# Designs tried in a protein design run: peptides against a protein of PDB entry 4J2C. Part 20

Target 1, 107 residues: chain A of PDB entry 4J2C
Amino acid sequence: MEDPFFVVKGEVQKAVNTAQGLFQRWTELLQDPSTATREEIDWTTNELRNNLRSIEWDLEDLDETISIVEANPRKFNLDATELSIRKAFITSTRQVVRDMKDQMSTS

## One batch from the design tools (peptide; made by RFdiffusion4, then SolubleMPNN)

Design b1_p12_3_s2 (from b1_p12_3, 9 letters changed)
Fold by OpenDDE base, seed 3:
Structure b1_p12_3_s2 (fold): chain B 107 residues (1-107), chain A 12 residues (1-12)
Amino acid sequence: as target 1 above (107 residues)
Amino acid sequence: SVRDELREFYYS
């Protein structure tokens, strides 16, 4: 069996890209109410939150795999550089999500 | 599912 980490990583990256697009639209709608309907604002907000929630869920699973690998180094025998890349991906992606959530909560 | 694959790989 091949390591599915990269598959989940790819799905997270796709969700991040989608969320960033939705976040941009969300910002535009709130900045110019004359071009926005309540329906589009609500739809955009819901889609954005759903994507962010999905990302956070996947990141929790990915983060757990890190702990498993570190607890069983002989079983997985991952390269130290690869492990660092995985950790960095989780950390940086969490920050991206936090930044969007923080802005949404203060709007 | 992908989540199932994660579990199968890392918890095998």
Scores: peptide ipSAE 0.509, ipTM 0.896, DockQ to the pose 0.913; fails the geometry check
Fold by OpenDDE base, seed 2:
Structure b1_p12_3_s2 (fold): chain B 107 residues (1-107), chain A 12 residues (1-12)
Amino acid sequence: as target 1 above (107 residues)
Amino acid sequence: SVRDELREFYYS
């Protein structure tokens, strides 16, 4: 069986790109209320939150895999550099999500 | 699903 980590990573990356697009639109709607309808504000906000939640869920699973690998190094024989890249991806992605959530919570 | 595959791979 092939390691599915990269598949989930790819899905997270796509979700991040989608979320960033939604976040940009969300920001635009708040910056210029004359261009915003209640329907679009609600839709954009909901879609953004759903995407962020999905990302966070996947990151939890990815983070758990790292713990499993580190607890069972002989079973997986993962390269140290690759493990570092996986950790960095999770850390940086969580930061991106947190930044968007922080801005949404203060608006 | 991909989530199921992740579980199967890492918890097998």
Scores: peptide ipSAE 0.513, ipTM 0.897, DockQ to the pose 0.922; fails the geometry check
Fold by OpenDDE base, seed 1:
Structure b1_p12_3_s2 (fold): chain B 107 residues (1-107), chain A 12 residues (1-12)
Amino acid sequence: as target 1 above (107 residues)
Amino acid sequence: SVRDELREFYYS
């Protein structure tokens, strides 16, 4: 069986891109209420939150896999470089999500 | 599902 980590990673990356687009629209809608409908604001906000939640969920699972690998190194035989890449992806993605969430919470 | 695949791969 092939390691499915990269598949989930890819899904997270797509979700991040989607969230960033939604976040930009969210910002635009809130900065110019005269051109925004309540319906679009609500839809955008909801979609954004859903994407962020999905990302966070996947990141938790991915983070757990790293712990499993580190606890069972001989079973998975992943090199340090690959593990570092996986950890870096999780860390950086969490920061991206955090930044968006922080801005949403202060608006 | 992909989530199931994670479970299968990492917990089997």
Scores: peptide ipSAE 0.508, ipTM 0.893, DockQ to the pose 0.917; fails the geometry check
Fold by OpenDDE base, seed 4:
Structure b1_p12_3_s2 (fold): chain B 107 residues (1-107), chain A 12 residues (1-12)
Amino acid sequence: as target 1 above (107 residues)
Amino acid sequence: SVRDELREFYYS
């Protein structure tokens, strides 16, 4: 069986890109009410939150796989560089999500 | 599903 880590990683990356676009629109709508409808604000907010939740859920699963690999190094035989890349991806992605959530909570 | 595959791969 092929390691599905990269499949999930790809899905997370897509969700991040989508969230970033939604976040940009979200900020625009709130900054200029004359160009915004309540319907679009609500839709954008909901879609953004859904994407962020999806990302967080997948990151939890990916983070768990790291623990499993580190506990069973012989079974998976992961390259040290690859493991570092996986960890860095999770850490950096969590930060991106956190930054968006922080800005949303202050508005 | 991908989530199931993740579980199968890492917990098999």
Scores: peptide ipSAE 0.510, ipTM 0.896, DockQ to the pose 0.909; fails the geometry check

Design b1_p12_3_s3 (from b1_p12_3, 8 letters changed)
Fold by OpenDDE base, seed 5:
Parts: sequence; C-alpha cells; structure tokens
Structure b1_p12_3_s3 (fold): chain B 107 residues (1-107), chain A 12 residues (1-12)
Amino acid sequence: as target 1 above (107 residues)
Amino acid sequence: SSRDKLREFYYD
C-alpha cells in the first residue's frame, strides 16, 4: 500500500483554494453592501466555514500521522527532508486557516 | 475514502 499522505495533502490544498475564493467573495460582500444580499452573505459564510472545518479536520489527521512516524521511524523510513515538508505544510496551512478565521471572528 | 486510507496505512 502506498502512503496516502500526499493524497490527503492534495485534497487539503484544493479545499484551501476553495476557501480562499469564498473568503475573497465574503470580503467583497461586506465591503460593498450595495452588491450584497443577506442570502449570499449567509451562503458564502456557511460554505467558507464548512471548508475551513474540513481543512482543520484533515490537518489533524495529517498531524497525527507525523506523530506516528516520529514514534516509529524504522517502520516508515521517511527521511528528515520529507518529514520537514509535511510539517511545514501543516503549519503553513493552519496559519492560512487561522488568518481567515480571525478575520471572520470565528476563532 | 482518503481518510480511511490514512488510518489503514498509519495504524496498521
């Protein structure tokens, strides 16, 4: 069986892109009320929050895998570079999510 | 699912 980490990573990246698009629209709607309806604001907000929650959930699972690998280094045989890349991805993605959540006052 | 695959691979 192949390591599915990169598959989930890709799914997270896709979700981040979606969230960023939704966040941009959310920002635009709030900045220009003349072009915004309560319905679109609510829809956009809900979709954005759902995506962010999905990302956070996947990041928790990915982070857990890192802990498992570090606890069982001989079993997985991942080099330090690969492990660092995985950690960096989780850290940076969490920051992206946190920034959006902070601006939405959802943290 | 991808989540299931993660669990299967890392908790095997």
Scores: peptide ipSAE 0.603, ipTM 0.935, DockQ to the pose 0.919
Fold by OpenDDE base, seed 1:
Structure b1_p12_3_s3 (fold): chain B 107 residues (1-107), chain A 12 residues (1-12)
Amino acid sequence: as target 1 above (107 residues)
Amino acid sequence: SSRDKLREFYYD
């Protein structure tokens, strides 16, 4: 069986792109209420939150795989560079999510 | 699902 880490990584990346688009629309709707309907605001907000939660869930799973690999290095035979890339992806993606959540909480 | 594949690959 092939390592499915990159598949989930790709799904997270797609979800991040979707969330960023929703976040931009969310910002636009709140900055110009006269052009926004309550229905679109609610839909956008809910979709954004759902995407962010999905990303966070996947990141937790991906992060756990890192721990498993580090605890069982001979079983998986991943090199240090690959592990570094995986860790960096999780860290940077968490920061992207955090930034959006922080801005939403202050609005 | 992808999540199921993660579980299978890393916990088998």
Scores: peptide ipSAE 0.595, ipTM 0.933, DockQ to the pose 0.945
Fold by OpenDDE base, seed 4:
Structure b1_p12_3_s3 (fold): chain B 107 residues (1-107), chain A 12 residues (1-12)
Amino acid sequence: as target 1 above (107 residues)
Amino acid sequence: SSRDKLREFYYD
């Protein structure tokens, strides 16, 4: 069986890209109410939150796999560089999500 | 699902 880590990683990345687009629109809508409808604000906000929650959920699973691999190195035989890349992805993605959430909470 | 595959792979 192929390692599904990269499949989930890809799905997370897609959700991040989507969230970033939604966040940009969310910001625009709130900055210029004359061009915004309540319906679009609500839709954008909900979609954004859904994507962020999805990302956080997947990151928890991915983070758990790191622990499993580190506890069973012979079973998975993962390259140290690859492991570092996986860890960095999780860390950086969490930061991206955190930044968006922080900005949303102050609005 | 991807989540199921993840669990199957890492918990086999």
Scores: peptide ipSAE 0.603, ipTM 0.935, DockQ to the pose 0.937
Fold by OpenDDE base, seed 3:
Structure b1_p12_3_s3 (fold): chain B 107 residues (1-107), chain A 12 residues (1-12)
Amino acid sequence: as target 1 above (107 residues)
Amino acid sequence: SSRDKLREFYYD
C-alpha cells in the first residue's frame, strides 16, 4: 500500500484554494453592501467555514501521522527532508487558516 | 475514503 499522505495533502490544498476564493468573495461582499445580498453573504460565509473546518480536520489527521512516524521510525523509514516538508505543510496551512479565521472574527 | 486510507496505512 502506498502512503496516502500526499492524497490527503492534495485534498487539503484544493480546499485551501477554494477557501481563498470564498474568502475573497466574502471580503468583497462586506466591503460593498450595495452589490451584496444577505443570501449570498450567508452562503459564502457558510461555504467558507465548511472548507476551513474540513482543512482543520484533515490537518489534525496529518499531524497525527507525523507523531506516529516519529514514534516508529524504523517502520516507516521516511527521509528526514520528506518529514520536514510534511511538518512545514501542516504548519503553514494552519497559519493560512488562522489568518482567514482571525479576519472573519474581526468583521 | 482518504481518511480511511490514512488510518489503514498508519495504524496497521
Scores: peptide ipSAE 0.602, ipTM 0.935, DockQ to the pose 0.936

Design b1_p12_3_s4 (from b1_p12_3, 9 letters changed)
Fold by OpenDDE base, seed 1:
Structure b1_p12_3_s4 (fold): chain B 107 residues (1-107), chain A 12 residues (1-12)
Amino acid sequence: as target 1 above (107 residues)
Amino acid sequence: SVRDQLKEFYYS
């Protein structure tokens, strides 16, 4: 069986791209409400929140896999560089999500 | 599912 970490990583990356697009539209709608419908605002807001929640869920699972590997290094035999890349991905992605959530909470 | 694959691989 192949390590499925990269599969989940890919899904998270796609979700981040989707969220960033939704976030941009969200800011546009709220910045110029005269050209926005309540329906689109609600749809965009909900889609954005759903994507962010999905990302956070996957990141928790990915983070747990790292803990498991570090607790059982001989079982998985992962390269140290690979582990570093995985950790960096989780850290940076969490920051991206946090930034969007912070801006949404202040609007 | 992908989530199930994670569980199968890392908890087996």
Scores: peptide ipSAE 0.499, ipTM 0.892, DockQ to the pose 0.865; fails the geometry check
Fold by OpenDDE base, seed 3:
Structure b1_p12_3_s4 (fold): chain B 107 residues (1-107), chain A 12 residues (1-12)
Amino acid sequence: as target 1 above (107 residues)
Amino acid sequence: SVRDQLKEFYYS
């Protein structure tokens, strides 16, 4: 069986790209309320939150896989560099999500 | 599902 980590990683990356676009629109709508309807604001906010939750959920699963690999190194025999890349991906992505959530919380 | 694939691979 092929390692599905990259599949989930791809889904997370897609969700991040989507969230970033939604976040940009969200900021624009709130910066100038005259440029959008309440309906668009609500839609954008909901879509953004959904994507962020999806990302966080997948990151939890990915983080768990790392723990499993580290507990069973002989079973998986992952390259140290590969493992480092996976950890870095999770850490950096969590930061991206946190930054967006923090800005949404202050609005 | 993708989530099921993770479980199958890492917990099998």
Scores: peptide ipSAE 0.503, ipTM 0.894, DockQ to the pose 0.881; fails the geometry check
Fold by OpenDDE base, seed 4:
Structure b1_p12_3_s4 (fold): chain B 107 residues (1-107), chain A 12 residues (1-12)
Amino acid sequence: as target 1 above (107 residues)
Amino acid sequence: SVRDQLKEFYYS
């Protein structure tokens, strides 16, 4: 079977894009009450949190695969560059999520 | 599911 890592990666990327859009709207709603309803604030906040949780869950699974690959290099035969790209993706994505969560927690 | 595929591939 084909390596499903890229499938999960793609789902994470989509969730990140969605979260970034929701975060932008969340910021706008909180900074301009005249354009905001309580309903939209609640919906946006919940959707944003759901996306962030989904991303974090998938990143945990992806991170685990890294450990498995490194423990079984002959079985998976991944290129060093590919492995670096996977690690960088997880690290950078975690930072993006952390930044949004930090701003939400201080609002 | 995708999650199941991860498990199947990496723990096979």
Scores: peptide ipSAE 0.506, ipTM 0.896, DockQ to the pose 0.908; fails the geometry check
Fold by OpenDDE base, seed 5:
Structure b1_p12_3_s4 (fold): chain B 107 residues (1-107), chain A 12 residues (1-12)
Amino acid sequence: as target 1 above (107 residues)
Amino acid sequence: SVRDQLKEFYYS
């Protein structure tokens, strides 16, 4: 059985890209009301929130795998560099999500 | 699902 970590990582990366696009549109809509309908604002906001929630959900699962691997090193025998990359991905992605959420909460 | 796959792999 292949390690599915990279599969989930890929899904998270796609969701991040989608969220970033939605976030950009969200900011544009709020900055220029003449181009914004309430319907699009609501749709964009909801889609963005859904994507961010999905990312956070996957990150929780990915983060749990790290704990499992570290608690069972002989079972998985993952390279230290690989573990570092996985941890960095989770940390950096959480920060990206947090930054968007922080900006959304202040508007 | 991918989530189930994670569970299967890491909790097997």
Scores: peptide ipSAE 0.509, ipTM 0.896, DockQ to the pose 0.909; fails the geometry check

Design b1_p12_4_s1 (from b1_p12_4, 6 letters changed)
Fold by OpenDDE base, seed 1:
Structure b1_p12_4_s1 (fold): chain B 107 residues (1-107), chain A 12 residues (1-12)
Amino acid sequence: as target 1 above (107 residues)
Amino acid sequence: SSRDQLRKFYYE
């Protein structure tokens, strides 16, 4: 009965925070090899990639729900401001993920 | 799961 969008949104937000922490560590490890082992670099890189993929997957699902709502407005009765917030969250989060991925690909 | 809840809420 409860709209689960905000639940998944919260999970994505948490995953983003985790990914940002991993990304920071990833950057630190690569910038100062004397403080890093290859094992930690590999672990951090893999964990980061996994988190980013998970976020992207959830964002796809969230994005699809918006399409469903827009196609069936009476069924869900969401106002324009709520839809805007949801869309903005997906857009901004995708950008955050993209920025991390871009930096990883250029290393 | 949250994903299952999404499917249930939005597709049913």
Scores: peptide ipSAE 0.611, ipTM 0.937, DockQ to the pose 0.877
Fold by OpenDDE base, seed 4:
Structure b1_p12_4_s1 (fold): chain B 107 residues (1-107), chain A 12 residues (1-12)
Amino acid sequence: as target 1 above (107 residues)
Amino acid sequence: SSRDQLRKFYYE
């Protein structure tokens, strides 16, 4: 069986890209209320939060796989470079999500 | 699903 880590990673990256677009629109809508409707603000905010939640959920799963791999190195046979890349992805993605959430004053 | 695949690959 092929390692599905990269499948989930790809899904996370897609969600990040979507969230970044939504965040940009969210910022624009709040910056210039004359060009914004409450409906679009609400929709954008909701979609953004949903994407961020999805990302966080997947990152939890990916983070767990790291622990499993480190506990069972012979089973998975990942080199240090690959493991480092996976860890870095999780860390950096969490930071991206955190930055957006902080600017939205959400938890 | 991808989540199911993760579970199968890493826990089985």
Scores: peptide ipSAE 0.614, ipTM 0.938, DockQ to the pose 0.938
Fold by OpenDDE base, seed 5:
Structure b1_p12_4_s1 (fold): chain B 107 residues (1-107), chain A 12 residues (1-12)
Amino acid sequence: as target 1 above (107 residues)
Amino acid sequence: SSRDQLRKFYYE
């Protein structure tokens, strides 16, 4: 069986890109209310939140795999570099999500 | 789904 970590990683990356686009639109709508309808604000906000939740959910699953690998190193036989890359991806992606959420909560 | 694949792979 092929390791599906990279599949989920790819899906997370796509979701991040989507979220960043939605976040940009969200900021634009709030910056200039004359260009914003309530419908678009609601849609954008909901889509953004959904994407962020999806990312966080996937990151939790990915993070769990790290713990499993570290607890069973012989079973998975991942090298240190690969494991570091996986950890770094989770850490950095969580930060990206956190930054967007922080800005949304202050608006 | 990819999530199911993760669970199957890592908990197999």
Scores: peptide ipSAE 0.613, ipTM 0.938, DockQ to the pose 0.933; fails the geometry check
Fold by OpenDDE base, seed 3:
Structure b1_p12_4_s1 (fold): chain B 107 residues (1-107), chain A 12 residues (1-12)
Amino acid sequence: as target 1 above (107 residues)
Amino acid sequence: SSRDQLRKFYYE
């Protein structure tokens, strides 16, 4: 069986891209209320939050896999470089999510 | 699903 980490990673990356697009639209709607309907604001906000929650959920699962690998290094045979890349992905993606959430909570 | 695959791979 192939390691599905990269599959979930890809899904997270896609969700991040989607969230960033929604976040941009969300910002635009708030910057110019005359061009925004309440319906679009609500839809955009909900879609954005759903994507962010999905990302956070997947990141928790990915983070757990790292703990499992570190506890069972012989079973998975992942080198330090690969583990470092995986950890960096989780850390950086969490930061991206945090930044969007922080801006949403400030508005 | 990918989540199921993750579970099967890392907990098998």
Scores: peptide ipSAE 0.610, ipTM 0.937, DockQ to the pose 0.935

Design b1_p12_4_s2 (from b1_p12_4, 7 letters changed)
Fold by OpenDDE base, seed 2:
Structure b1_p12_4_s2 (fold): chain B 107 residues (1-107), chain A 12 residues (1-12)
Amino acid sequence: as target 1 above (107 residues)
Amino acid sequence: SARDKLREFYFS
């Protein structure tokens, strides 16, 4: 069985890109309300929140795998560089999500 | 799903 970490990582990366597109549209709609209907605003907001929630859910699972690997080093035998890359991805992605959520909560 | 994939590999 192949390690699914980077498969899930790729799925998260794709979800982040989608969320960033939705966030851009969300920002545009708020900056110029005349460009959108209430239906589009609601759809964009809900879709964005759903995507962000999905990302956070996957990040929780990815983060837990780090703990599992660190608790069972001989079972998984990952080198320090690989582990650092995985940790960095989770940390940086959480920051990206947090930045979008912070802007949404203050609007 | 992502969760299923990870559980199968890491949590069993």
Scores: peptide ipSAE 0.485, ipTM 0.897, DockQ to the pose 0.792
Fold by OpenDDE base, seed 1:
Structure b1_p12_4_s2 (fold): chain B 107 residues (1-107), chain A 12 residues (1-12)
Amino acid sequence: as target 1 above (107 residues)
Amino acid sequence: SARDKLREFYFS
């Protein structure tokens, strides 16, 4: 069985890209209300929130795998560099999500 | 799903 971490990582990365696209549109809609319908604003906002929530959920699962690996090093035998990369991905992705959420909460 | 994939590998 292959380690699925990189697969899930890829899925999260795609979700982040989607969220960033939605966030950009969300910003545009709020920046120029004259060209925005309330329906699109609501849709975009909801889609964005859903995507962000999904990402956060996956990140929690990914983070848990780190704990499992560290608790069972002989079972997984991951390279220290690989583990560092995984941790960095989770940390940086959480920050990306956090930045979007912060901007949404202050608008 | 992501959860299923991870559980199968890491919790088995």
Scores: peptide ipSAE 0.474, ipTM 0.894, DockQ to the pose 0.797
Fold by OpenDDE base, seed 4:
Structure b1_p12_4_s2 (fold): chain B 107 residues (1-107), chain A 12 residues (1-12)
Amino acid sequence: as target 1 above (107 residues)
Amino acid sequence: SARDKLREFYFS
């Protein structure tokens, strides 16, 4: 069985790219109301929030795998470089999500 | 799903 971490990582990366696109559109719609309908604002906001929640959920699962690997090093046989890359991905992705959330208004 | 993939590998 192949390690699915990189597959899930790829899915998270795609979700981040989608969220960044939605965030850009969200910003554009709110900064220039003449280009926006209420329907598109609502759709964009909902899609953005859904993507961010999905990313956060997957990051929690990925973070848990780090603990599992560290508790069972012989079973998974990951080197220090790979483990560092995985940890850095989770940390940096959480920051990207946090930055978008901090710029969004919540109701 | 992502969760299922991880569970299968990391909890087997």
Scores: peptide ipSAE 0.481, ipTM 0.897, DockQ to the pose 0.804
Fold by OpenDDE base, seed 3:
Structure b1_p12_4_s2 (fold): chain B 107 residues (1-107), chain A 12 residues (1-12)
Amino acid sequence: as target 1 above (107 residues)
Amino acid sequence: SARDKLREFYFS
């Protein structure tokens, strides 16, 4: 069986890209209410929150796989570089999500 | 789903 980590990683990356686009629109809508309808604001906000929630959920699962691998090194036999890349992805992605959430919470 | 994919590989 092929390791699905990279597949899920790709799904997370896609969700991040989507969220970033939604976040940009969200910012634009709130910056100039005259160009926005309440319907679009609500839609954008909900879509953004859904994407962020999905990302966080996937990151939790990805993070758990790290623990599993580290607890069973011989079973998976991942080199240190690969493991480092996986950890870095989770950490950096969490930061991206946190930054968007922080900005949303202040509005 | 992501969870299903990971669970199948890492928890089997």
Scores: peptide ipSAE 0.479, ipTM 0.897, DockQ to the pose 0.766

Design b1_p12_4_s3 (from b1_p12_4, 6 letters changed)
Fold by OpenDDE base, seed 3:
Structure b1_p12_4_s3 (fold): chain B 107 residues (1-107), chain A 12 residues (1-12)
Amino acid sequence: as target 1 above (107 residues)
Amino acid sequence: SSRDKLREFYYS
């Protein structure tokens, strides 16, 4: 069986890209209310939140795999560099999500 | 699903 970590990673990356686009639109809509309807604002906000929640959920699963690997190093025998990359991905992605959430909460 | 695959792979 192939390691599905990269599959989920790819899905997270896709969700991040989608969220970033939605976040940009969200920012534009709130910056100039005359350019958008309440309906579009609500739709954009909901879609953005859904994507962020999806990302956070996947990151929790990915983070758990790290713990499993570290607890069973002989079973998986992952390269230390690869493990570091996986950890870095989770950390950096969490920061991206956090930044968007922080900005949304202050608006 | 991908989540199922994670569970299958890492908990097998």
Scores: peptide ipSAE 0.623, ipTM 0.937, DockQ to the pose 0.921
Fold by OpenDDE base, seed 4:
Structure b1_p12_4_s3 (fold): chain B 107 residues (1-107), chain A 12 residues (1-12)
Amino acid sequence: as target 1 above (107 residues)
Amino acid sequence: SSRDKLREFYYS
């Protein structure tokens, strides 16, 4: 079986890109009420929150795989560079999500 | 699903 980490990573990356687009629109709608309908604000807000939640869920799973690999290094045989890339992806993506959530004042 | 694949790969 091939390592599915990169598959989930790709799905997270897609969700991040989607969230960033939604966040930009969310900001625009709130900054200029003349171009915004309540329906679009609500839709955008909900879609954004859903994407952020999805990302956080996947990141928890990806983070768990790191722990599993580190506990069983011979089984998975990942080199240091690959492991660093995986860790950095999780860390940086969590920061991106946190920044958006902070600006939305969401918990 | 991708989540199922993660579980299968990392816990098999």
Scores: peptide ipSAE 0.626, ipTM 0.938, DockQ to the pose 0.925
Fold by OpenDDE base, seed 5:
Structure b1_p12_4_s3 (fold): chain B 107 residues (1-107), chain A 12 residues (1-12)
Amino acid sequence: as target 1 above (107 residues)
Amino acid sequence: SSRDKLREFYYS
């Protein structure tokens, strides 16, 4: 069976890109109310939150896989560099999500 | 789904 980690990673990356676009629009709408409708603000906010939650959910699963691998090194025998890349991806992506969430919570 | 695949692979 092929390791599906990279598949989920790709899906997370796609969701991050989508979220970043939505976040940019969200910021623009709030900075210039003359170009914003309540409907678009609400839609953008909801879509953004949905994407962020999706990312966080996937990251939890991905993070769990790392714990499983580290607890069962003989079963998976993953390369140390590969594990580092996976950990770094989760850490950096969580930070990206956190930054957006922090800004949203203060608005 | 991808999530199911993760579970199948890592919990098998």
Scores: peptide ipSAE 0.626, ipTM 0.938, DockQ to the pose 0.915; fails the geometry check
Fold by OpenDDE base, seed 1:
Structure b1_p12_4_s3 (fold): chain B 107 residues (1-107), chain A 12 residues (1-12)
Amino acid sequence: as target 1 above (107 residues)
Amino acid sequence: SSRDKLREFYYS
């Protein structure tokens, strides 16, 4: 079996792109409420939150795989550079999610 | 699913 880490990573990246688009629309709707419907605001907010939650869930799973690999290096035999890239991806993606969540909580 | 594959690969 091939390592499915990159598959989940790709799904997370897609979800991040979707979330960023929703976040932009969310800010636009709240910036000019006179031209925004309550229905679109609610839909956008819910879709955004759902995407962020999905990302966080996948990141936890990906983070766990790293712990497993580091605890069993001989079993997986992963390159050190690859592990570094995986860790960096999780760290940076968590920051992106955190930034959006922080802005949503203050609006 | 992708999540199932992660479980299978890393916990096999």
Scores: peptide ipSAE 0.619, ipTM 0.937, DockQ to the pose 0.912

